# Peptides against a protein of PDB entry 2QAS, part 101

Target 1, 120 residues: chain A of PDB entry 2QAS
Amino acid sequence: PPEDLMQYEAMAQDALRGVVKAALKKAAAPGGLPEPHHLYITFKTKAAGVSGPQDLLSKYPDEMTIVLQHQYWDLAPGETFFSVTLKFGGQPKRLSVPYAALTRFYDPSVQFALQFSAPE

## One batch from the design tools (peptide; made by RFdiffusion4, then SolubleMPNN)

Design b2_p25_6_s3 (from b2_p25_6, 11 letters changed)
Fold by OpenDDE base, seed 1:
Structure b2_p25_6_s3 (fold): chain B 120 residues (1-120), chain A 25 residues (1-25)
Amino acid sequence: as target 1 above (120 residues)
Amino acid sequence: SEIEEYVKTESILSPELHEQFRKQV
């Protein structure tokens, strides 16, 4: 088959990552997400640009799933990554996650799901 | 569910709950 020099699949993946960015911007707006919407976000913990407490990340050698529903603060959705304060073991944890590191996005309230290929 | 109860106090799924979630969706 002909070689795709345009890399359309990568473009499509990037466009869909834009959905996550847009959803996070809605979540960060005053009042947060409209009920009953909430977000489950999965990402590769070893992907370039992922940062957070080393002792926490070491518990997740492959992937981590965070939940934006009850226990999150200071969500800051940037253009290439987002940062957020979460709760683990009763303690606050600040994470920064590039959108490129995402592998899954899910909103149970409307059963909306997206899957992505992420770099190692 | 276990996850629904868990996320009332935590927002990072434990490695075990992550695996359960991964298999559900």
Scores: peptide ipSAE 0.785, ipTM 0.964, DockQ to the pose 0.768
Fold by OpenDDE base, seed 4:
Formats: sequence, C-alpha cells, structure tokens
Structure b2_p25_6_s3 (fold): chain B 120 residues (1-120), chain A 25 residues (1-25)
Amino acid sequence: as target 1 above (120 residues)
Amino acid sequence: SEIEEYVKTESILSPELHEQFRKQV
C-alpha cells in the first residue's frame, strides 16, 4: 500500500488533542466543569516537557493518571501544556504536562474517551 | 468503586489504581 507522506493519522490525533485542551479550559473557567463532568487524564511521565516533584514522578516510570474532580487547584491550561496542583498522599503536587504527552482522556460521566500515541 | 472513593481525597491514581483504570476503561 502507498505510504502516507502527509501523516494524516498524526494530524488527526493532534486535532483531537484540541478537545482535551478545550475541556481543560472549561474546567479552569469560573465555576469549573458542569456537574457531573470530571476528567481522567493519562500521560507519559517520561515525555519531553513533563515536570513535577521528582519523588512523585519516580513512582511512575511509564504513565500516570490524574483526576480532575475533587482535589485539584490552580489549573492553568496553556496552548501547549497545562499545569495543575493535585493531591498525592495528602500533599499538594504541582505538575506541568504538555498535551503531546497525553495517552488517554476520559470523562466517566458520559463515558467519553480518547486515546493518543505520545512520543518520549 | 475503589477508584471513586479514592478520588474523594486524592487526585493522582496510585500505580495500582492506574492499572485498574487502564484495564476497565
């Protein structure tokens, strides 16, 4: 079969990453997400641009899943990455995650799911 | 569920809960 030199699948995935960015922007707006919507976000912890406490990240050699529902603060969705304060072991943890690092997005309230391939 | 109870006080799934989540979704 002919090679896809346009890399349409990659372009399509990048477009769908825009859904995640848009959802996070909604979450960061005053009032947050409309109930009962909440977000499960999985990303590659070794991906370029991922940053956070070393002691936390070291526990996740491959992927981490964060939950934006009850215990998150100061969500800041930028154009290429988002940052957020979460809770782990009862302690606040600040993470910065590029959208390109995402591997899964899920909203259980409506069972909406997206899956992505993320580079290291 | 276990995850639903967990996220009431935490917002980063433990490695174990991450695996459970990955498999069930």
Scores: peptide ipSAE 0.790, ipTM 0.964, DockQ to the pose 0.766
Fold by OpenDDE base, seed 3:
Structure b2_p25_6_s3 (fold): chain B 120 residues (1-120), chain A 25 residues (1-25)
Amino acid sequence: as target 1 above (120 residues)
Amino acid sequence: SEIEEYVKTESILSPELHEQFRKQV
């Protein structure tokens, strides 16, 4: 097949990653997400730029799914990554996740789903 | 569901719940 020198699929993926960023910015705004909207976000834990407690990350050799609904605080959606405080084992855990690490975005309230290819 | 109950107190899916979730769409 002919070679795609424009890399259109990558462009489309990046555009859709923008949806996640926009949704997180809405979540971080005063009042949070409009109910009943909430977010399930899956990412590659070995991807460059992912950071968090090592004892937590070691339990997830491939992917992790976080849920922004009831137990999240200090969500900070930046331009290239977001950080957030979550709860695991009843304890707060601070994570930083580049948007490039994402593999899935899902809002069960309206069954809106996105999937991404993410490099390690 | 199990996940719906779990997320009332936690916000990182356990490895087991992650595997259940990844099979959904």
Scores: peptide ipSAE 0.787, ipTM 0.963, DockQ to the pose 0.764
Fold by OpenDDE base, seed 5:
Order: structure tokens, then sequence, then C-alpha cells
Structure b2_p25_6_s3 (fold): chain B 120 residues (1-120), chain A 25 residues (1-25)
């Protein structure tokens, strides 16, 4: 097929990442997400910009899935990345994840799913 | 489900639960 010099697929992917950012901004707003909506977010742990406790990240050589439903605090969705405090092993863990590192987004309440091609 | 019960107290899926989740979606 002809060479796509516009890179439309990449643009479409970026647009869809915008859905995740928008959803997180809704979640961070007062009152949180409207019930019963909640989010499962998967990302590449070795992607550039991902940061968090080393002992935690070491357990996930490829991907990690976080759940924004019951045990999350201080969700801060920025323009290029979001940060949030989660719970693992009964302990709080602060993570910072660039939207570019995302590989999956899922809302079980309405079975809405998105998949992305992340770096690496 | 197991995951649904797990997330009541945790918000980062264990490596094992992550694999289970990946196969469900």
Amino acid sequence: as target 1 above (120 residues)
Amino acid sequence: SEIEEYVKTESILSPELHEQFRKQV
C-alpha cells in the first residue's frame, strides 16, 4: 500500500489517549466518577517517564494494571502524565505515568475498552 | 470475581491478577 506520510494511525492513537486523560480528569473532579463507572489502566512499567517505588516496579517487568475504584487518592491528571496514590500490599504507593505509556484502558461498568501501542 | 474482590482492598493488580485481567479484556 502507499506510504502514509501523514501517520494517521498515530494521530488516531493520540486522540484516543485523550479519552483516557478526559476520563481521569472526571475522576479527579469533586465526587469522583459517576457510579458505577471505574477504571482499569494498563501501562508499560519501563516506559520513559514512568516513576514510582522501585521495589514495586521491579515486580512488573513489562506491564502493570492499576484500578481506580476504591483505593486511590490524590489523582492528579496533568497534560502529559498523571500521578496517583494507590494501594499495594496494604501500603500507599505514589505513581506517575505518562499517557504515552498506556497500553489498555477499560471501564467494566459499560465494557468500554481501548488499546494502545506504547513505546518499547 | 477474584479481581472484583481484590480491588476492594488494593488498587494495583498483582502480577498474577494482571495476567488474568489481560486475558479477560
Scores: peptide ipSAE 0.789, ipTM 0.964, DockQ to the pose 0.798

Design b2_p25_6_s4 (from b2_p25_6, 13 letters changed)
Fold by OpenDDE base, seed 3:
Formats: C-alpha cells, sequence, structure tokens
Structure b2_p25_6_s4 (fold): chain B 120 residues (1-120), chain A 25 residues (1-25)
C-alpha cells in the first residue's frame, strides 16, 4: 500500500483531542456546561506531564477516570494541558493533565465518546 | 448505578469502578 507522507492519522487524532479541549473550555466558562452535559475523562497517569498528589496517583498505576459534573473546581483548560481540582476521599485534589495523556472522553448525556492512543 | 451514586460526592472514579465505566461506554 502507498505510504502516507501526510500523517493523516496523527492529524485526525490531534483534531479529536481538540474536541476535548473545546469541551473543557466550555465547561470552564461562566455557568459551566449546559445541563445535563457532563464529562468523563480517562488518562494515563504515568504519561509525561501528568501531575498531582503522589498518594493519589500511586493508587492508579495505569489509568484514572475523572468526572466533571458535581465535584470539580477551578478548571483551567490550557492549550496543551488542563488543570482541575477534584474530590477524592472527601478531600480536594489538584491535577494537571496534558491532552496527549487522554485515552477516553465521554459525555453520557448524549452518549458521545472518543478514544485516543496515549503514550505509555 | 454504582458510578452514578459515587459521583454525587466524588469526582475521581476508584480503580474498581473503571471496568464498569468501560462497559458503560
Amino acid sequence: as target 1 above (120 residues)
Amino acid sequence: SAIEEYIKTESILPPELHAEFNAAV
């Protein structure tokens, strides 16, 4: 088969990651996401750029899924990563996650799902 | 579901609910 010198697959993946970034920016805007939209985001915890409490991350050797619906604060979606304060064990936890670390994105309100290949 | 109840007070799914989430997606 002919060789793809355009790297279309990579372009497509980047575009899809852009959807997540856009969704997070909407979530971070005043008023948050329009009801009943809410987000489930899964990422590789050992991916480069992922940061958070060591005690928390140690409980997730591979992936972690966070939910942006009821218990999240200070969502800050940057151009390459987003940061957010979540709740685990009744305590606030600040996480920073690069979009490149994402493996899943899901909005159950409309059953919209995306899957990504993330570096190990 | 267990996840729906859990996320009312927490926002990080525990490892044991990851499989359930995957099945739901």
Scores: peptide ipSAE 0.683, ipTM 0.927, DockQ to the pose 0.729
Fold by OpenDDE base, seed 1:
Structure b2_p25_6_s4 (fold): chain B 120 residues (1-120), chain A 25 residues (1-25)
Amino acid sequence: as target 1 above (120 residues)
Amino acid sequence: SAIEEYIKTESILPPELHAEFNAAV
């Protein structure tokens, strides 16, 4: 079969990352997500641009899954990354995650799932 | 569900619950 020099599959995945960005922007809007929608987001912790407390990240050598439902604050979805304050061990933790670092997106309320390949 | 109870007070899944999450999705 011929080579795909355009990397269409990668383009398609990047486009689908836009769904996550759009969903996060909805979540960050006044009133938040419409009930019962909530988001599970998995990302590679060692991907370029991922930042957060080192003591937290050290516990997740591969991936981390965060939940945007009850315990999140100051969600700021940018164009290339989002930042959010979460809770771990009863303490607030500020994370910044590039959309390129994402490996999974899931909304259990409607069983909507996306899966991505993310380089480290 | 263990995850459902956990996320009431926390928002970062511990490594121990990741397998359960993967099975649920």
Scores: peptide ipSAE 0.682, ipTM 0.926, DockQ to the pose 0.726
Fold by OpenDDE base, seed 4:
Structure b2_p25_6_s4 (fold): chain B 120 residues (1-120), chain A 25 residues (1-25)
Amino acid sequence: as target 1 above (120 residues)
Amino acid sequence: SAIEEYIKTESILPPELHAEFNAAV
């Protein structure tokens, strides 16, 4: 098959990462996501720019899936990464995740799914 | 659903529930 020197698939994925950013900005707005929308986000824990409690990250050597529905707060979606406080083992955990680290985005309420190639 | 009950009190899926999540998506 012909070789794609334009790397259109990568361009498309980068564009679609904008959907995640936009969705997170909606979630961070007053009132949060409109019911019944909620988000499952999977990312590579060893990707550059990922930060959080080391004891937590150590439990996820490859990837982690977080759920933005009931137990999240202080969501701060930036231009290249987002940060959020989550709950694990009954304790708050602050994570910072670059959009480039994402591998999956899913909203079960409307069965909307995106998949991305991520580093490492 | 195990995930449905879990996310009521937590927001990071444990490794053991990731397989179940993948099957649901």
Scores: peptide ipSAE 0.686, ipTM 0.928, DockQ to the pose 0.735
Fold by OpenDDE base, seed 2:
Structure b2_p25_6_s4 (fold): chain B 120 residues (1-120), chain A 25 residues (1-25)
Amino acid sequence: as target 1 above (120 residues)
Amino acid sequence: SAIEEYIKTESILPPELHAEFNAAV
């Protein structure tokens, strides 16, 4: 079969990552996400650019799934990564996650799901 | 569900609930 020199699949993946960025920007806006929308985001914890408390990250050698619904604060969606304060073990945890590290995005309210290939 | 109850007070799924989440999606 012909070789895809345009790398359409990669471009499509980047476009879909844009959906996540846009959704996070909506969540960060005044009023947050319109109910009942909420987000489950999975990412590779060892991907380049991922940062957070070592004690937390050490418990997730491969992937971590965070939930943006009830217990999140100071969500800051940048152009290449987002940062957010979450809650684990009753304590606040600040994480910074590049969009490139994402492997899954899901909104249960409308059963909207996206999957991504992330670097190992 | 267990996840629904958990996320009322926490926002990072523990490793033990990750498998359940994967199965639910």
Scores: peptide ipSAE 0.691, ipTM 0.931, DockQ to the pose 0.742

Design b2_p25_7_s1 (from b2_p25_7, 9 letters changed)
Fold by OpenDDE base, seed 2:
Structure b2_p25_7_s1 (fold): chain B 120 residues (1-120), chain A 25 residues (1-25)
Amino acid sequence: as target 1 above (120 residues)
Amino acid sequence: SPPPAISEEAHQEAAAAAAAAAAAA
């Protein structure tokens, strides 16, 4: 088939990543997400730009899923990545995740799901 | 700093379990 020099699939993926970014910006606003909305975010832990505690990332060598509902702090959704503080083993940990590292986004409250291809 | 919470830990564990179930399906 003809070679797609426009990379339409990648552009479509980027557009959908924008939905995640927008949702996180809503979550970061005062008052957080309107109940019962909450976010399950899955990402490749070895993707470029992913940052977090070594022990935590080692525990999840491929993919990791985090949930943003009631127990998250200092959510900072940037233009290319977001950062958030979550509890692991009773200790607050800071995670930084590029949107390009995402493989799944899900809001169970309305059964809204997105899937993405991410670096191996 | 956020206070320690067992419920918070359980919350993240539930997320991991849900992801595993989805991958298996």
Scores: peptide ipSAE 0.109, ipTM 0.681, DockQ to the pose 0.141
Fold by OpenDDE base, seed 3:
Structure b2_p25_7_s1 (fold): chain B 120 residues (1-120), chain A 25 residues (1-25)
Amino acid sequence: as target 1 above (120 residues)
Amino acid sequence: SPPPAISEEAHQEAAAAAAAAAAAA
């Protein structure tokens, strides 16, 4: 078959990562997400740029899923990564996750799902 | 299976476990 010199698949993947960024910006706005929307976000914990407490990341050596619904604070969705404070064992922890580290995005309220291949 | 919503007092560890279980079902 003909060679795709436009790299359409890569462009489409980037566009879909933009959906996650846009959703997080909505979640960070005053009042948060419109009920009943909430987000399950899965990412590679060893991916470049991922930052968080050592004990937490050690507990999840491959992937972990975070939920943005009832308990999240100081959500800061940047252009290349987002940061958020979440409670683990009742203790607040700060996480920073590049969008490139994501492997799954899901909103169960409308069963909207995205999957990504994230390199290490 | 869709992941369940979490309670008001749920921690991320418990939520993550529930999400993983639901995703695998």
Scores: peptide ipSAE 0.034, ipTM 0.639, DockQ to the pose 0.094
Fold by OpenDDE base, seed 5:
Structure b2_p25_7_s1 (fold): chain B 120 residues (1-120), chain A 25 residues (1-25)
Amino acid sequence: as target 1 above (120 residues)
Amino acid sequence: SPPPAISEEAHQEAAAAAAAAAAAA
């Protein structure tokens, strides 16, 4: 097949990452997501820019999924990454995840799913 | 502001388990 010098697939993935960013911005708005929408976000824990509790990230050395539905606070969707406070073992922990680190986005309420190839 | 005290709503661990089950199905 002919070589794609435009990197259209990468462009498409970047555009779709924009969907995640937009969804998170909606989730961060007052009142949160419109029910019953909620988000499952999967990311590579060792990807560049990912930050969080050492013990937590060590527990999930490859990939982990977080849920934004009932228990999330201070969701801050930035331009290149988002940060959020979640409870693990009852303790609030702050996570920062670049959109580039994402491997999966899912909203089970409407069965909307996106998959991404995270950088190695 | 700090998160509220734990409620009947699931922690991330429980949510993650549910997610794994759903994804595998």
Scores: peptide ipSAE 0.057, ipTM 0.646, DockQ to the pose 0.103
Fold by OpenDDE base, seed 4:
Structure b2_p25_7_s1 (fold): chain B 120 residues (1-120), chain A 25 residues (1-25)
Amino acid sequence: as target 1 above (120 residues)
Amino acid sequence: SPPPAISEEAHQEAAAAAAAAAAAA
């Protein structure tokens, strides 16, 4: 088959990562996401740039899914990564996740899903 | 007011279950 020297698939995936970034920016705006929208985000925990409590990340050596609906605070979507505070066992924990580490994005309210190949 | 926090395992399991349900739908 023909060799794609343009790497269109990779470019398309990068563009779709932009959708996640844009969605998170909407979520971070005052008032948050419009009901009933909420987000499930899956990422490789060992990917470069992923940061968080070692005890938490150690429990999920491959992938972790976080839900952004009612239990998230201080969502900060940057240009290359986002950070968010989640509570586990009553303790707030800060996670920092590069968009390049994402493997899945899902909004069940409208059944919108994206999948990505992420380097670990 | 946000709901009470859950354990890391419960959070992951709940999220995974939701993802699985979505895939099956």
Scores: peptide ipSAE 0.037, ipTM 0.640, DockQ to the pose 0.267

Design b2_p25_7_s2 (from b2_p25_7 with P1A A4P P5A S6I A8E A9E)
Fold by OpenDDE base, seed 2:
Structure b2_p25_7_s2 (fold): chain B 120 residues (1-120), chain A 25 residues (1-25)
Amino acid sequence: as target 1 above (120 residues)
Amino acid sequence: APPPAISEEAAAAAAAAAAAAAAAA
């Protein structure tokens, strides 16, 4: 088979990470996501640049899934990472997650799913 | 590895959480 010298797979992966960033920017805008859209985001907690409460990240050293629907605050989608406040066990927690740390993205409302290889 | 943690709202929304898990499978 011919050799791909353009690295199209990697470029496509980067573009798809851009979909997550764009979706989060929509979620962060006034009024939030258009109903019924909401986001399930899974990421590797040990990936470089991930930050949050030490107890939470230590308790779940592999992956976490978060949902952005009704109970999220101060969503800040940057160019390389996003941060958001969510509740775990009734307590607000601030998470910062690089887009490169993502392993799954899902919008159940339209069954739109993406998966990614995340750095260790 | 332990199963992935989910945020509080995700845990409360069983149907949506199940859909997300199915999509990840």
Scores: peptide ipSAE 0.076, ipTM 0.688, DockQ to the pose 0.170
Fold by OpenDDE base, seed 3:
Structure b2_p25_7_s2 (fold): chain B 120 residues (1-120), chain A 25 residues (1-25)
Amino acid sequence: as target 1 above (120 residues)
Amino acid sequence: APPPAISEEAAAAAAAAAAAAAAAA
């Protein structure tokens, strides 16, 4: 069978990850997202480059979903990863998540969804 | 097979909303 030496599937996946990055940049702007938009982001907790509360990441070793709506602080969407402060058990915690670790992205306000294959 | 953990705001809003997001994506 013919071989794809261009790796088009990987290119397409990277392009879609760019949508998440762009959405997070909008969320990080002064005033946040335009209402009623908000983001559900799911990622592999053991993926390379993920950092956060050790107890939480150890307790949930597969995936986590975070919400960016009203209770998030210091969102910093970089070029390869984003960082954000969220509360867990009432305590603020810093998460750092590479875009490559994402498995799901969803904005329920407009029913926009993306799915990704993350590294194991 | 257990569902993934969710952030505090998601848990406070509703488990149903988080479940809907997971099912839709």
Scores: peptide ipSAE 0.130, ipTM 0.693, DockQ to the pose 0.159
Fold by OpenDDE base, seed 5:
Structure b2_p25_7_s2 (fold): chain B 120 residues (1-120), chain A 25 residues (1-25)
Amino acid sequence: as target 1 above (120 residues)
Amino acid sequence: APPPAISEEAAAAAAAAAAAAAAAA
């Protein structure tokens, strides 16, 4: 059987992570996401580089899903990670999430979904 | 393990979003 020496699967996954990055950059634009688009982003809370409120990350040691629609603030999509302020229990919390920590991306408005493998 | 945390805005639609299938990458 032929061996993939190009690592196409990894390249494809990286490209698809780029979709998430690009979507977040659109979400971070002054006008925000165009209605009715909104983003469900799931990530492993124990993944390297994830940072946020200790109580929140400790409470949910596996994964967390955040939604970006109407109530997100200071979204800053960097090259390797993004940060955003969201409310949990009515309180604003700052999260920083490497793209490598993502396990799921979903836009319900158009049923666009991606799934990723992420290290623990 | 406890269920995954969700951001506050996700609460109303959490079940649907969690159940939604992700396309293969």
Scores: peptide ipSAE 0.131, ipTM 0.700, DockQ to the pose 0.222
Fold by OpenDDE base, seed 4:
Structure b2_p25_7_s2 (fold): chain B 120 residues (1-120), chain A 25 residues (1-25)
Amino acid sequence: as target 1 above (120 residues)
Amino acid sequence: APPPAISEEAAAAAAAAAAAAAAAA
């Protein structure tokens, strides 16, 4: 097959990252997501721009999955990253995750799934 | 390789399969 000099796959991935950003903005709006929608988000913990508790990120050096349904606070979806407060071991922790760090997005209510290649 | 960590809510809901797969959650 001919070489794709347009890099369409990369452009498509960027567009799909936009879907995640848009979904998070819906989740951050007043009232949150319409039930039963909720989000499973997986990201590389060592990706550039990922920020959070050192113990947590060091304990899981590859990937981590967070759930946004009933127990999340102060979701702030920016243009390049989002931040959110979640509980781990009963303790609230603040995470900051660039959209470029994402590897998986899933809404089980409608079985909508996305996968991404994320840089180290 | 160990599975990725999951947030507390996911663990509490026993949604291990949903975190990694699309079939059911």
Scores: peptide ipSAE 0.096, ipTM 0.667, DockQ to the pose 0.167

Design b2_p25_7_s3 (from b2_p25_7, 8 letters changed)
Fold by OpenDDE base, seed 1:
Structure b2_p25_7_s3 (fold): chain B 120 residues (1-120), chain A 25 residues (1-25)
Amino acid sequence: as target 1 above (120 residues)
Amino acid sequence: APPPPISEEAHQAAADAAAAAAAAA
């Protein structure tokens, strides 16, 4: 087929990243997510803008998935990235993840899944 | 009350399993 100079696929991907942002904003609102909704978010740990504990990110050099259900605090979904505090082994860790770093989004409560192409 | 936090490895293992399930639909 002819070359897509409009780059519609990229536009669609960006729009779908907006779904994740919106979902996180719902999760961050007072009362949190309506049960039984919860979020599994997978991202490239080496993507530009990803920030967190060095030892944690080093342990997962390619991708990692975080779960937002019961054990998360101070979720702050910004326009280009979100940050959240999660406990690993009982220790709180702050993560900052650009939406551009996402590779998967899943809400098992309704089996809603999104997949993204994320740069390194 | 929410369940207690788990180890890093266990957290990732559970998350990986869920991600795999999602990929398999």
Scores: peptide ipSAE 0.032, ipTM 0.613, DockQ to the pose 0.273
Fold by OpenDDE base, seed 2:
Structure b2_p25_7_s3 (fold): chain B 120 residues (1-120), chain A 25 residues (1-25)
Amino acid sequence: as target 1 above (120 residues)
Amino acid sequence: APPPPISEEAHQAAADAAAAAAAAA
């Protein structure tokens, strides 16, 4: 088939990543997400720019899912990545995840799902 | 294949949601 020099698939993926960014910005606003909305976010733990507790990332060498519902703090959705504080073993830990590292986004409250291709 | 692992927070939230869904079923 003809070679796609426009890279339309990649552009479509980037547009959909924008949905995640927008949703996180809503979550970071005062009052957070309107209930019952909450976010399941899956990402490649070894993707470039992913940062978090060494023991945690080592424990999950491929993918990890986090949920943003009530028990999260200092959610900071930037233009290329977001950061958030979550408790692991009762201790607050900071995670930083580029949108490019995402493989899945899900809001169970309305069954809205997105899937993404991410670096190996 | 099994689903990707989830954080401790996600585990608790998922468990709570499952319990609530079961009670409402």
Scores: peptide ipSAE 0.045, ipTM 0.589, DockQ to the pose 0.134
Fold by OpenDDE base, seed 3:
Order: sequence, then C-alpha cells, then structure tokens
Structure b2_p25_7_s3 (fold): chain B 120 residues (1-120), chain A 25 residues (1-25)
Amino acid sequence: as target 1 above (120 residues)
Amino acid sequence: APPPPISEEAHQAAADAAAAAAAAA
C-alpha cells in the first residue's frame, strides 16, 4: 500500500489526547464537573515527567489509575501535563502527569472511554 | 457534603473496576 507521509495516525492520536486535556479543563473550572460525570485516568508511573509521592509510585511500578470525583484539589491542567492533589488514606498527595503518559481515560457516567499507547 | 476521602486501596480498587467496565463495553 502507499506510504502515509502525512502521519494521519499520529494526528488522530494527538487529537484524542486533546479530549482528555479539554475534559480536565472543564473539571478545573469553578463548580467542577457536572454531576454525575467523573474521570478515571490511567497512566504509566515510570513515564518521563511523571511526578508524585515516592511511596505511591513505588506501590504501582507500572500503571495506576486515579479517580477525579468528590475529593480533589488544585487541579491544574496545563498544555503538556496536569497536576492535582488527591487524598490517599486521608493524606493529601500531589501528582503531576504528562498527557503523553496516559494509557486510558474513562467516564463511567456515560461510558466514554479512550485508550492510548504510552512508552516510558 | 461530598463523600469522605477514601483509602489508597479503595481508590485503586474502584479504578480497576471502572477500567474493567470500560474494556467490556
């Protein structure tokens, strides 16, 4: 078959990552996400640019999923990464995750799912 | 008032369950 010099697959993947960024921006707005929407975000914990508590990242050496619902603070969705404070065992933890590290996005309220490949 | 914070274990367990549901859809 003909060679794709336009890199359409990569463009499509980037566009879909943009959906996650846009969703997080909505979540960060005053009032948060409209009920009953909430977000499950899975990422590679060893990917470049991932930052968080050592104990937490050590416990999940490959991937972990975070839930953005009810108890989350200071959600800051940047252009290349987002950061958020979540409580684990009642203790606040700050996470910073590049969009490139994401492997899965899901909103159970409407069963909307996205899947990505994320190398380290 | 929102629900209280959950444990690390409960957080990941809930996330895993949701991921399974997403994969099954």
Scores: peptide ipSAE 0.039, ipTM 0.649, DockQ to the pose 0.285
Fold by OpenDDE base, seed 4:
Structure b2_p25_7_s3 (fold): chain B 120 residues (1-120), chain A 25 residues (1-25)
Amino acid sequence: as target 1 above (120 residues)
Amino acid sequence: APPPPISEEAHQAAADAAAAAAAAA
């Protein structure tokens, strides 16, 4: 088959990562996501730039999914990564995830899904 | 009212269930 020297697939995936960033920015805006929208975000826990509690990340050595619905705080979607506070067992945990570490994005309310290839 | 915070295991279990539902949809 012909060789794609433009790497269109990679460019398309990068553009789609922008969808996740945009969605998170909507979620971070005052009032949060419009009901019933909520987000499931899966990422490689060992990818470069991923930061969080060692106990939590050690429990999920490959990848984990976080749910952004109701119980999330201080969502901060930057240009290259986002950070968010979630409670596990009542304790707040701060996670920082580069968009490049994402492997899956899903909004069950409208069955919108995206998949990505991550470095780790 | 929003649901209370859950354990790590419950959080991941719910996420896994949703992923399975997405795959089956």
Scores: peptide ipSAE 0.038, ipTM 0.598, DockQ to the pose 0.301

